# Peptides against a protein of PDB entry 2QAS: the designs that were tried, part 17

Target 1, 120 residues: chain A of PDB entry 2QAS
Amino acid sequence: PPEDLMQYEAMAQDALRGVVKAALKKAAAPGGLPEPHHLYITFKTKAAGVSGPQDLLSKYPDEMTIVLQHQYWDLAPGETFFSVTLKFGGQPKRLSVPYAALTRFYDPSVQFALQFSAPE

## One batch from the design tools (peptide; aimed at target 1 I66 G89 G90)

Design b2_p16_6_s3 (made by RFdiffusion4, then SolubleMPNN; from b2_p16_6, 7 letters changed)
Fold by OpenDDE base, seed 1:
Structure b2_p16_6_s3 (fold): chain B 120 residues (1-120), chain A 16 residues (1-16)
Amino acid sequence: as target 1 above (120 residues)
Amino acid sequence: SEADLNSFVEFPDVAF
C-alpha cells in the first residue's frame, strides 16, 4: 500500500492528546470541573519528564493512574506537561507529567475514553 | 476517599 508520508496517524494522536490538555485546563479553571465530570489519567512513570516522589514512582515502576475530582491542588496544565498536587497515604505529593507520557484518559461521568501510545 | 483511590488505583482497575 502507498506510504503515508504525511504521518496522519501521528497527527491524529497529537490532536487527541490536545483533548486531555484542554480537559485539564478546564479542570484548573475557577470552579474546577463541572460536576459530575472527573478524570482518570494513566501514564508511564518512567517516561522522560515525569517527576514526583521517589517512593511513589518506585511503587509504580510501569504505569500509575491518578484521579482528579475533589482532592487535587495547584493543577497547572502547561503546553507540554501538567503538574498537580495529590494526596497519597494522606500526604500531599507533587507530580509533573508530560502529555507524551499518557497512556489512558477516562471520564467516567460520560464514559469518554482515550488511549495513547507512549514509550514502553 | 479520593486520596485512597490515588494511592491504590492501577490500570485496568479504573475500568468502571
Scores: peptide ipSAE 0.032, ipTM 0.645, DockQ to the pose 0.350
OpenDDE base, seeds 2, 3, 4, 5: peptide ipSAE 0.032, 0.024, 0.031, 0.031; ipTM 0.631, 0.579, 0.618, 0.648

Design b2_p16_6_s4 (made by RFdiffusion4, then SolubleMPNN; from b2_p16_6, 7 letters changed)
Fold by OpenDDE base, seed 5:
Structure b2_p16_6_s4 (fold): chain B 120 residues (1-120), chain A 16 residues (1-16)
Amino acid sequence: as target 1 above (120 residues)
Amino acid sequence: SEADLNSFVDFPEVAF
């Protein structure tokens, strides 16, 4: 088969990462996500640009999933990464996650799912 | 609570 020098598969994945970014921007807007929409976001914890509490990230050496529904604060979706405050064990923690680190996106309210390849 | 769920963030496999 001919070699794809355009790397269309990677382009398609990047385009779909844009869906996650757009969804997070909606979530960060006044009023947040429309009920009952909420987001399960999975990412590689060791991917470049991922940052957060050492104890939390050490607990998940490969990947972890966060839920954005009611208990999230200061969601800041930038152009290359988003940051958000969540509670773990009752304590607020700040996470910063590049979109390139994402491996899964899911909205169970409408069963919308995306999967991505992320750097190890 | 949701916060408690986030404390167990390695959720089981979701069917796509």
Scores: peptide ipSAE 0.034, ipTM 0.623, DockQ to the pose 0.409
OpenDDE base, seeds 1, 2, 3, 4: peptide ipSAE 0.026, 0.031, 0.029, 0.019; ipTM 0.580, 0.623, 0.617, 0.550

Design b2_p16_7 (made by RFdiffusion4)
Pose (drawn by RFdiffusion4):
Structure b2_p16_7 (pose): chain A 120 residues (1-120), chain P 16 residues (1-16)
Amino acid sequence: as target 1 above (120 residues)
Amino acid sequence: SAIETAAEEFLASQAP
């Protein structure tokens, strides 16, 4: 015991997904992130709401990490998901990722990191 | 770490 009927830990998890959304809004600002800040986003490829090139998604069965630093365009962070154009083998592609699909967040510049979807 | 390794693989895959 005790069983947590309030699910405080789960609420704290969701509250923290919001940091990712807020960080992506700063990155979507004209001029991008304030250097040397850059972002690693890890997400569940099969999580509902994610869309991308069928070929690309098949290459990454469950988890996929993307880096937002030197090569990303048209970052569009909606309220419930974000979309961004990245390059894979020199080929530009478009992704949409719900914040709910996120499992990890990391900025190597200040070593700030978050882990989600992990009730432990 | 796992995310850093995945990030390095992702960045390497961006090359044509």

Design b2_p16_7_s1 (made by RFdiffusion4, then SolubleMPNN; from b2_p16_7, 5 letters changed)
Fold by OpenDDE base, seed 2:
Structure b2_p16_7_s1 (fold): chain B 120 residues (1-120), chain A 16 residues (1-16)
Amino acid sequence: as target 1 above (120 residues)
Amino acid sequence: SSIEAAAEAFEASQAA
């Protein structure tokens, strides 16, 4: 196929990553997401900029999925990454995830799904 | 779906 010097696919993927960012900003607003909306977010744990407890990330050496529904705290959706506190095994863990690290986004309430390729 | 299956598998590991 002809070479795409414009890199349209990458542009489109970045635009769709913007949907995730916007959704997270809604989730971070007072009152959280409008029910019954909730988010499943999958990301590459070894991607550049991913940060969290070593023990947790070691448990998920490739990909990790987090759910933002009833128990998430201090969700902070920035322009390039978001951070959030979640409980694993009853213990609060802080994660910081660049949008570029995302591989899946899913809202089961309306069966809305996005998938992305993410660098390691 | 595969996404739903992955989500359900994870949901057991995170407090919700």
Scores: peptide ipSAE 0.110, ipTM 0.749, DockQ to the pose 0.506
OpenDDE base, seeds 1, 3, 4, 5: peptide ipSAE 0.104, 0.106, 0.109, 0.107; ipTM 0.751, 0.757, 0.752, 0.735; seed 3 fails the geometry check

Design b2_p16_7_s2 (made by RFdiffusion4, then SolubleMPNN; from b2_p16_7, 6 letters changed)
Fold by OpenDDE base, seed 1:
Structure b2_p16_7_s2 (fold): chain B 120 residues (1-120), chain A 16 residues (1-16)
Amino acid sequence: as target 1 above (120 residues)
Amino acid sequence: SAIEEAAAAFEAAQAA
């Protein structure tokens, strides 16, 4: 087939990353996500811009998945990355994740899933 | 289904 010089697939993937950003903004709004919606987010821990506790990131050398349902605090969805406080082993820890680092997004309540290619 | 398999593949770090 003819070469796609517009790179539509890449543009579509970029647009879909926007869905995650929008979903997180809804989650950060007063009242949080409308029940029973909740989010599973997977990202590459070694991707540029990812930051968090060294011990936590060391435990997940490739990818890790976080869930935003009942136990999350100070969710701050920016334009290029989001940050959130979650408990790991009972200890609150702050994570900062660029949307570009995401590899999977899932909302079990409606079985909505997205997959992305993230830089190694 | 594929969606069900995808759901089963998710393991939240908070639960680890």
Scores: peptide ipSAE 0.199, ipTM 0.720, DockQ to the pose 0.296
OpenDDE base, seeds 2, 3, 4, 5: peptide ipSAE 0.082, 0.175, 0.087, 0.081; ipTM 0.740, 0.712, 0.741, 0.742

Design b2_p16_7_s3 (made by RFdiffusion4, then SolubleMPNN; from b2_p16_7, 6 letters changed)
Fold by OpenDDE base, seed 2:
Structure b2_p16_7_s3 (fold): chain B 120 residues (1-120), chain A 16 residues (1-16)
Amino acid sequence: as target 1 above (120 residues)
Amino acid sequence: SEIEQAAAEFEAAQAA
């Protein structure tokens, strides 16, 4: 096919990243996600803007997946990134993840899945 | 269940 100078795929992916943002905003609202909805979020740990505990991020040199179901706190979905406190090995840890770092999003309750190209 | 099977495709870090 001819060259896409409009970069429609990138536009579409950005729009779909908005779905993740919106979903997280729902999750952050009082009462959280309506059951049985819960979110699996995969992201590139070395992407710009990703921050968290060194030991945790070192364990996942490429990608890691977090689940937002029952054990998450202080979810703060901003406009460009979200932050959340999760327990790893029983210890609460804070992660900050830009939406641009996402590679996968999944809600198994309705089998809704998205995949994204993230910075290498 | 189908939901559980689908979820199994994702290894959550919290469970590691």
Scores: peptide ipSAE 0.243, ipTM 0.733, DockQ to the pose 0.269
OpenDDE base, seeds 1, 3, 4, 5: peptide ipSAE 0.235, 0.224, 0.229, 0.209; ipTM 0.725, 0.725, 0.726, 0.723

Design b2_p16_7_s4 (made by RFdiffusion4, then SolubleMPNN; from b2_p16_7, 6 letters changed)
Fold by OpenDDE base, seed 5:
Structure b2_p16_7_s4 (fold): chain B 120 residues (1-120), chain A 16 residues (1-16)
Amino acid sequence: as target 1 above (120 residues)
Amino acid sequence: SEIEEAAAAFLAAQAA
């Protein structure tokens, strides 16, 4: 088959990662997400750029899914990664996740789902 | 779903 030197599939995936970024920016805006929208975000915990409490990441050596609905604070969606504070064991923990580390995105309110290939 | 199950597990861990 013909060789794709443009890497269109990769470009398409990056475009879809933009949907996640945009959704997070909406969530970070005053008032947050319009109910009942909320986000399930799955990512590779060992991907480059992922940072957070070692004890938390150690519990999820491959992937972990976080939910952004009611219990999250200081959501900061940057251009290449987002940061968010979640309570784990009653303590606030700061997590930073590059969009490139994402493997799944889901909004159960409208059953909207996206899947991505992430680095190992 | 698998995604919802993973999320539920995380939420349970947060509550603990």
Scores: peptide ipSAE 0.066, ipTM 0.717, DockQ to the pose 0.814
OpenDDE base, seeds 1, 2, 3, 4: peptide ipSAE 0.064, 0.062, 0.059, 0.055; ipTM 0.720, 0.725, 0.729, 0.702

Design b2_p16_8 (made by RFdiffusion4)
Pose (drawn by RFdiffusion4):
Structure b2_p16_8 (pose): chain A 120 residues (1-120), chain P 16 residues (1-16)
Amino acid sequence: as target 1 above (120 residues)
Amino acid sequence: AAALAAETAAVDVHPW
């Protein structure tokens, strides 16, 4: 014991997904992130709400990490998901990722990191 | 081919 009927840990998890959304809004600002800040985002490929080229999603069965630093365009962070154009083998492609699909967040510049969808 | 691969914005190993 004790069983947590308030699910404080789960609420703290969701509250923290919001940091990713806030960080993506600064990155979507004209001029991008303040260097040397850049972002690693890890997400569940099969999590509902994610869309991308069928070929690309098949290459990454469960987890996929993307890096937002030197090569990303038209970052559009909505309130419930974000979409971004990235290049894979030189070919530009579009992705949509719900904040709920996120499992990790890391900025190597200040070594700030978050882990989600992990009740432990 | 190496130059095109260098433009990939995804990683198989996360640094953290």

Design b2_p16_8_s1 (made by RFdiffusion4, then SolubleMPNN; from b2_p16_8, 8 letters changed)
Fold by OpenDDE base, seed 2:
Structure b2_p16_8_s1 (fold): chain B 120 residues (1-120), chain A 16 residues (1-16)
Amino acid sequence: as target 1 above (120 residues)
Amino acid sequence: SAALQAQTSFVDELPF
């Protein structure tokens, strides 16, 4: 097939990462997400810029899915990454995830799904 | 790949 010298797929994925960022900004606003919206976010745990507790990330050497629904705190969606506090085993853990590390985004309430290629 | 968050019991089945 003909070569895509424009790299449209990469452009589209970057644009769609903007959807995730915008959704997270809505989630971070006062009152949180409008019910019943909630977010499943999957990311490469070893991607550059991903940070969190070693004991947690070690359990997920490839990908990890977090859910932003009932129990999340201090969601801070920046321009290149977001950070959020979630409870695992009842203990709050802080995660920082670049949007570039994302591989999946899903809102079950409206069955809206996105899939991304993240750097290895 | 889904982490065991405290809210896991409230979430729907993962699509992926």
Scores: peptide ipSAE 0.025, ipTM 0.620, DockQ to the pose 0.225
OpenDDE base, seeds 1, 3, 4, 5: peptide ipSAE 0.023, 0.022, 0.021, 0.020; ipTM 0.572, 0.551, 0.562, 0.597; seed 3 fails the geometry check

Design b2_p16_8_s2 (made by RFdiffusion4, then SolubleMPNN; from b2_p16_8, 8 letters changed)
Fold by OpenDDE base, seed 2:
Structure b2_p16_8_s2 (fold): chain B 120 residues (1-120), chain A 16 residues (1-16)
Amino acid sequence: as target 1 above (120 residues)
Amino acid sequence: SAALAAQSSFVDTLPA
């Protein structure tokens, strides 16, 4: 196939990453997401910029999926990454995930799904 | 592959 020097696919993915960012901003607003919306977010744990407890990330050397439904705290969706506190084993853990690290976004309530290619 | 992290509670599940 002909070479795409415009890199349209990458542009499209970046635009769609914006959807995730916007959704997270809604989730971070007072009152959280409008029910029954909730988010399953999958990301590459070794991607540049991913930050969190080493013990937690070590359990998921490739990808991990987090759920933002009823138990998430201090969600802070920035322009390039978001951070959130979740409980694992009853203990609060802070994760920081660049949008570029995402590989999947899913809202089961409306069966809305996005997939991304994330660099390591 | 993606692994569902062991958060304290999951009300819904990922599709297969």
Scores: peptide ipSAE 0.129, ipTM 0.715, DockQ to the pose 0.222
OpenDDE base, seeds 1, 3, 4, 5: peptide ipSAE 0.031, 0.037, 0.038, 0.030; ipTM 0.619, 0.615, 0.655, 0.622

Design b2_p16_8_s3 (made by RFdiffusion4, then SolubleMPNN; from b2_p16_8, 7 letters changed)
Fold by OpenDDE base, seed 1:
Structure b2_p16_8_s3 (fold): chain B 120 residues (1-120), chain A 16 residues (1-16)
Amino acid sequence: as target 1 above (120 residues)
Amino acid sequence: SAALAAQTSFVDELPF
């Protein structure tokens, strides 16, 4: 087949990352996500721009999944990354994750799933 | 396969 020099597939994937950003903005708005919506977000822990407690990130050398349902605080969805406070072992910890680091997004309430190719 | 982080609690079925 003809070569795609426009890289439309990559463009489409980037656009779909925008869905995650938009969903997180809804989650960050007053009142949070409308029930029963909640989010499973998977990302590459070694991707550029990922930050958080080193002990936590070291525990998951490849990917980790976080859940945004009832126990999350100060969700801040920026233009290129989001940050959120979650409790691990009862301790609040701040994570910052670039959208480019995402590999999976899932809302079980409506079985909406997205998968992404993330950089190393 | 992705590793599920050990947050304080999860209340829904794990999709993995």
Scores: peptide ipSAE 0.090, ipTM 0.704, DockQ to the pose 0.207
OpenDDE base, seeds 2, 3, 4, 5: peptide ipSAE 0.085, 0.078, 0.080, 0.085; ipTM 0.705, 0.719, 0.689, 0.696

Design b2_p16_8_s4 (made by RFdiffusion4, then SolubleMPNN; from b2_p16_8, 8 letters changed)
Fold by OpenDDE base, seed 2:
Structure b2_p16_8_s4 (fold): chain B 120 residues (1-120), chain A 16 residues (1-16)
Amino acid sequence: as target 1 above (120 residues)
Amino acid sequence: SAALEAQTSFVDELPF
């Protein structure tokens, strides 16, 4: 097939990562997400810029899915990454995840799903 | 791949 010298797939994925960023900004606003919206976010744990407790990230050497619904705090969606505090085993853990590390985004309430190719 | 085991009790609906 003909070569795509425009790299439309990469352009599209970057644009769609903007959807995740915008959704997280809504989630971070006062009152949080409008119910029943909630977010499942999957990311490559070894991607550049991913940060979190070593014991936690070590349990998930490839990908990790986090849920933003009832138990999340201090969600800070930046322009290139977001950070959030979640409870694992009852203990609060701070994660920092670049949007470029994402591989999946899902809102079950409206069955909205996105998939991304994240760098290895 | 998913850390849902720690959060599942607080999730109304799972994506899978």
Scores: peptide ipSAE 0.034, ipTM 0.662, DockQ to the pose 0.154
OpenDDE base, seeds 1, 3, 4, 5: peptide ipSAE 0.034, 0.025, 0.015, 0.034; ipTM 0.661, 0.593, 0.520, 0.657

## One batch from the design tools (peptide; aimed at target 1 Y40 Q69 L86 G90)

Design b2_p17_1 (made by RFdiffusion4)
Pose (drawn by RFdiffusion4):
Structure b2_p17_1 (pose): chain A 120 residues (1-120), chain P 17 residues (1-17)
Amino acid sequence: as target 1 above (120 residues)
Amino acid sequence: PPPDQAMAGFDPHWDPH
């Protein structure tokens, strides 16, 4: 015991996914992130709401990490998901990722990191 | 060749530049 009927830990998890959304809005600002800040986003490829090239998604069965630093265009952080154009083997492609699909967040510049979807 | 801007899983030391 005790069983948590309020699910405080789960609510704290969701509250923290919001940091990723807020960080992506700063990155979507004209001029991008304030250097040397850059972002690593890890997400569940099969989590509902994610769309991308069928070929690319098949290459990454469950988890996929993307880096937002030197090569990303048209970052569009909606309220419930974000979409961004990245390059894979020199070929530009478009992704849509719900904040709910996120499992990790990391900014190597200040070593700030978050882990989600992990009730432990 | 140009590197992919993604990988399976997570590695804090991986960087596609």

Design b2_p17_1_s1 (made by RFdiffusion4, then SolubleMPNN; from b2_p17_1, 7 letters changed)
Fold by OpenDDE base, seed 3:
Structure b2_p17_1_s1 (fold): chain B 120 residues (1-120), chain A 17 residues (1-17)
Amino acid sequence: as target 1 above (120 residues)
Amino acid sequence: AEPDTMMAGFDESWDPG
């Protein structure tokens, strides 16, 4: 097949990453997400810009899924990345994830799913 | 115990609480 010099698939994925950003912005609003919506977010732990507890990232060298439902704090969805505080082993830790690092987004409440190709 | 909020991969059957 002919070569796609426009990189349409990448454009589409970036647009869909915008859905995640928008969803997180709703989650960050006062009162959080409307019940029963909650978010499963999967990302490449070694992707550029990912920041978090070293022990945790080492435990999940490829991908990790976080859940934003009841146990998260200070969600800050920026334009290029989001950060959130989660408890790991009972201890609050800050995690920062670029949207470009995402590989999966899922809202079980309505079975809405997105998948992405993240940088290796 | 506090529910686990992370996993190595997605499991649709998993429920954090």
Scores: peptide ipSAE 0.044, ipTM 0.588, DockQ to the pose 0.693
OpenDDE base, seeds 1, 2, 4, 5: peptide ipSAE 0.035, 0.043, 0.038, 0.029; ipTM 0.600, 0.616, 0.592, 0.587

Design b2_p17_1_s2 (made by RFdiffusion4, then SolubleMPNN; from b2_p17_1, 7 letters changed)
Fold by OpenDDE base, seed 5:
Structure b2_p17_1_s2 (fold): chain B 120 residues (1-120), chain A 17 residues (1-17)
Amino acid sequence: as target 1 above (120 residues)
Amino acid sequence: SAPDTMMAGFDENWDPG
């Protein structure tokens, strides 16, 4: 088949990453997500720009999934990455995740799922 | 294929409420 020099698949992936960004911006707005919506977000922990506590990231050398439902604070969805405070073992931890590091997005309330190819 | 709720999984930050 002919070579796609336009890389349309990558363009589509980036467009769909915009859905995640938009969803997080809704989650960060006053009142948060409308119930029962909540978000499962999976990302590559070693991707460029990912930052967080060493002990937490060391526990998940490949990828990890966080849940934004009941216990999250100070969600800050920027244009290239988002940051959020979550509790692990009862202790608040700050994570910063570029949208480019995402591999999966899922809202179980409506069974809406997206999958992405992220840098290895 | 997309994972279903059975295989979705979650991290330690999940709280059942």
Scores: peptide ipSAE 0.084, ipTM 0.729, DockQ to the pose 0.118
OpenDDE base, seeds 1, 2, 3, 4: peptide ipSAE 0.079, 0.071, 0.082, 0.072; ipTM 0.711, 0.713, 0.718, 0.712

Design b2_p17_1_s3 (made by RFdiffusion4, then SolubleMPNN; from b2_p17_1, 7 letters changed)
Fold by OpenDDE base, seed 3:
Order: sequence, then C-alpha cells, then structure tokens
Structure b2_p17_1_s3 (fold): chain B 120 residues (1-120), chain A 17 residues (1-17)
Amino acid sequence: as target 1 above (120 residues)
Amino acid sequence: AEPDTMMAGFDENWDPG
C-alpha cells in the first residue's frame, strides 16, 4: 500500500479527541452534563503526562477507566489535557490526563463510543 | 447504567447512585 505522508489517521484521531475535549467542557459547565449523560474515559496509565495517585496508577499498569457521573469535582478541561478530582478509596485525588493518552470514550446513556490508539 | 466489567479500574471511582 502507498505511504501516507499526510498521516491522516493521526489527524482523524486528533479530531475525535476533540470530541472528548468538547464533551468535558460541557461537563465542566455549571450544572454539569445534562442527565442522563455521563462519561467513561479510558486512558493509558503510563502515557507521558499522566499524573495521579501512585498507588492507583501502579495498580493499573496498562490502562484504566474513570467515570464522570455523580462523584467528580473541579473538572478542568484544558487544550491538551484535562484534570479532575475523583474519589479513590473514599479520598479525593487529583488526576491529570492528556487527551493523547486516551484509548476509549463512552457515554452509555446514548451508547456513543470512540476508540483511540494511544502511545506505548 | 452500570459499567462494563471488562473496563479496568472503573470500580475505583464509579458511584452507582
């Protein structure tokens, strides 16, 4: 097959990552997501830029999923990464995830799903 | 909706309501 010098697949994935960013911006707005929408976000825990509780990230060396529905705070969707406070073991912890680290996005309320190829 | 049991780590922060 011919060589793709444009890297269209990467462009397409970046565009789809933009959907996640946009969804998170909606979630971060006052009042949060319109019910019953909620988000399952899966990411590579060892990807560059991922930051969070050491014990949690060590427990899931490949990837893990976080849920944004009832218990999340201070969601901050930036341009290259988002950060959010979630409860792990009952304790609030800050998690920072670059969009490039994402492998899956899912809203079960409408069965909307996206999949991504992440680094490593 | 309850999460897929195949998703690693979902139970760490998921709140069933």
Scores: peptide ipSAE 0.187, ipTM 0.748, DockQ to the pose 0.219
OpenDDE base, seeds 1, 2, 4, 5: peptide ipSAE 0.058, 0.099, 0.182, 0.098; ipTM 0.687, 0.717, 0.747, 0.710

Design b2_p17_1_s4 (made by RFdiffusion4, then SolubleMPNN; from b2_p17_1, 8 letters changed)
Fold by OpenDDE base, seed 2:
Parts: C-alpha cells; structure tokens; sequence
Structure b2_p17_1_s4 (fold): chain B 120 residues (1-120), chain A 17 residues (1-17)
C-alpha cells in the first residue's frame, strides 16, 4: 500500500486527545460535568510528565485508572496536561497527567470510549 | 470498550456512594 507521508493516524490521535482535554475542561467548569456523565481515565504512570505521590505511582508501575465522578477537586485542565486532586485511601492526592500519557478514556454514561498509544 | 473495575487504581479512587 502507498506510504502515508502525512501521518494521518498520528494527527487523528492528537485530535482525539483533544476530546479528552475538552471533556476535562467541561468537567472543570462551574457545576462540573452534566449528570450522568463521568470519566474513566487510564494513563501510563511512568510516562514523562506524570507526577504525583511517590508511593501511589510506585504502587501502580504500569498504568492506573482514575475516575472523575463524585470525588475530585481542583481539576485543572491545561493545554498539555491536567492536574486533579483525588482521594486514595481517604487521603487527597494531587496528580498531574500529560494528555500524551493517556491510554484510555471512557464515559460510561454514553459508552464513549477512546484508546491511545502512550510512551512506556 | 467497557470499563474494567478491576484495573489498577480504579477501586482506590472511585467513590461508589
């Protein structure tokens, strides 16, 4: 087959990462996500730019999934990464995750799913 | 692609209410 010198697949993936960013911006707006929407976000914990409590990230050396539904605070969706405070074991933890580190995005309310390739 | 509730970290940060 002919070579794709435009790298359309990569461009499409980047565009789809934009969906996650946009969704998070909606979630961060006053009032949060419109019910019943909520987000499952999976990311590579060792990807460049990922930051959070050492114990937490060490506990999940490959990937971990966070849920933005009932308990999340100070969601800050930036242009290249987002940060959010979630409770783990009842304790608030701050996570910072580049969109490039994402491997999965899912909104169960409408069964909308996205999968991404992320650096190891 | 339905969610896997057993995926690492999910059960730790999700609040089922």
Amino acid sequence: as target 1 above (120 residues)
Amino acid sequence: AEPDTMQAGFDENWDPR
Scores: peptide ipSAE 0.211, ipTM 0.780, DockQ to the pose 0.181
OpenDDE base, seeds 1, 3, 4, 5: peptide ipSAE 0.192, 0.208, 0.199, 0.204; ipTM 0.774, 0.777, 0.776, 0.776; seed 3 fails the geometry check

Design b2_p17_2 (made by RFdiffusion4)
Pose (drawn by RFdiffusion4):
Structure b2_p17_2 (pose): chain A 120 residues (1-120), chain P 17 residues (1-17)
Amino acid sequence: as target 1 above (120 residues)
Amino acid sequence: VLTDEEMEAAEKAHYAE
């Protein structure tokens, strides 16, 4: 015991997914992130709401990490998901990722990191 | 949260031509 009927830990998890959304809005600002800040986003490829090229999604069965630093365009962070154009083998592609699909967040510049979807 | 190998793999996936 005790069983947590309030699910405080789950609420704290969701509250923290919001940091990712806020960080992506600063990155979507004209001029991008304040250097040397850059982002690593890890997400569940099969999580509902994610869309991308069928070929690309098949290459990454469950988890996929993207880096937002030198090569990303048209970052569009909506309130419930974000979309971004990245390059894979020199070929530009478009992704949409719900904040709910996120499992990790890391900025190597200040070594700030978050882990989600992990009730432990 | 992320290993060096994971970060290098993500950079190679996006920066390689």

Design b2_p17_2_s1 (made by RFdiffusion4, then SolubleMPNN; from b2_p17_2, 8 letters changed)
Fold by OpenDDE base, seed 5:
Structure b2_p17_2_s1 (fold): chain B 120 residues (1-120), chain A 17 residues (1-17)
Amino acid sequence: as target 1 above (120 residues)
Amino acid sequence: VLSQEELEAAERDQLSE
């Protein structure tokens, strides 16, 4: 088949990452996500730009899935990354995750799922 | 798509106090 010099797949992936960003912005809005919507976001913990407590990241050496349902605070969805405070073992932890590090996005309430390729 | 097991693991770790 002919070569895709437009790199449509990459553009499509970027657009889909935009869906995650938009969803997080909705989640960050007053009142949070409209029930029963909640998000499961998986990302490569060693991807460039990912930051958080060393002990936490060490616990998840490859991928980590965070859930945004009821226990999340100070969600700040930026243009290239988002940060959020979540509790692990009852302790609040701040995570910063570039959208480029995402590998999966899932909203069980409507079974909406997205999959992304991320740097290994 | 995340498996039910993965979802439950995330919930258990992050939603438990």
Scores: peptide ipSAE 0.191, ipTM 0.773, DockQ to the pose 0.746
OpenDDE base, seeds 1, 2, 3, 4: peptide ipSAE 0.180, 0.112, 0.181, 0.181; ipTM 0.766, 0.713, 0.767, 0.767

Design b2_p17_2_s2 (made by RFdiffusion4, then SolubleMPNN; from b2_p17_2, 7 letters changed)
Fold by OpenDDE base, seed 3:
Structure b2_p17_2_s2 (fold): chain B 120 residues (1-120), chain A 17 residues (1-17)
Amino acid sequence: as target 1 above (120 residues)
Amino acid sequence: VLTQEEIEAAEREQLEE
């Protein structure tokens, strides 16, 4: 079979990562996400560029899921990574996650789901 | 797609005091 020198599948996956970025930008806009939309985001905790509380990352050595619905603050979706403040054990903690570290994205309000391959 | 258990785990982690 002919070889795909264009790497179309990789291009498509990058485009889909763009969906997550766009969704987070909507969430960060004034007023937040339109109800009832909310997001579950899963990422590899050991991926390059991931930063957060040591205790939390130790608790989830492989991957973890965060929910952006009612309890999130200062969501800052950059071009290569996003950061957000969430409460863990009642304490606000800052997480920074590169889009490349994402493995799953889900909005249960409309049952929209994406999955990605991410480095360990 | 996330399982119900995974969803609940995420919510519990962020809601626990």
Scores: peptide ipSAE 0.241, ipTM 0.812, DockQ to the pose 0.730
OpenDDE base, seeds 1, 2, 4, 5: peptide ipSAE 0.177, 0.084, 0.107, 0.209; ipTM 0.776, 0.697, 0.699, 0.794

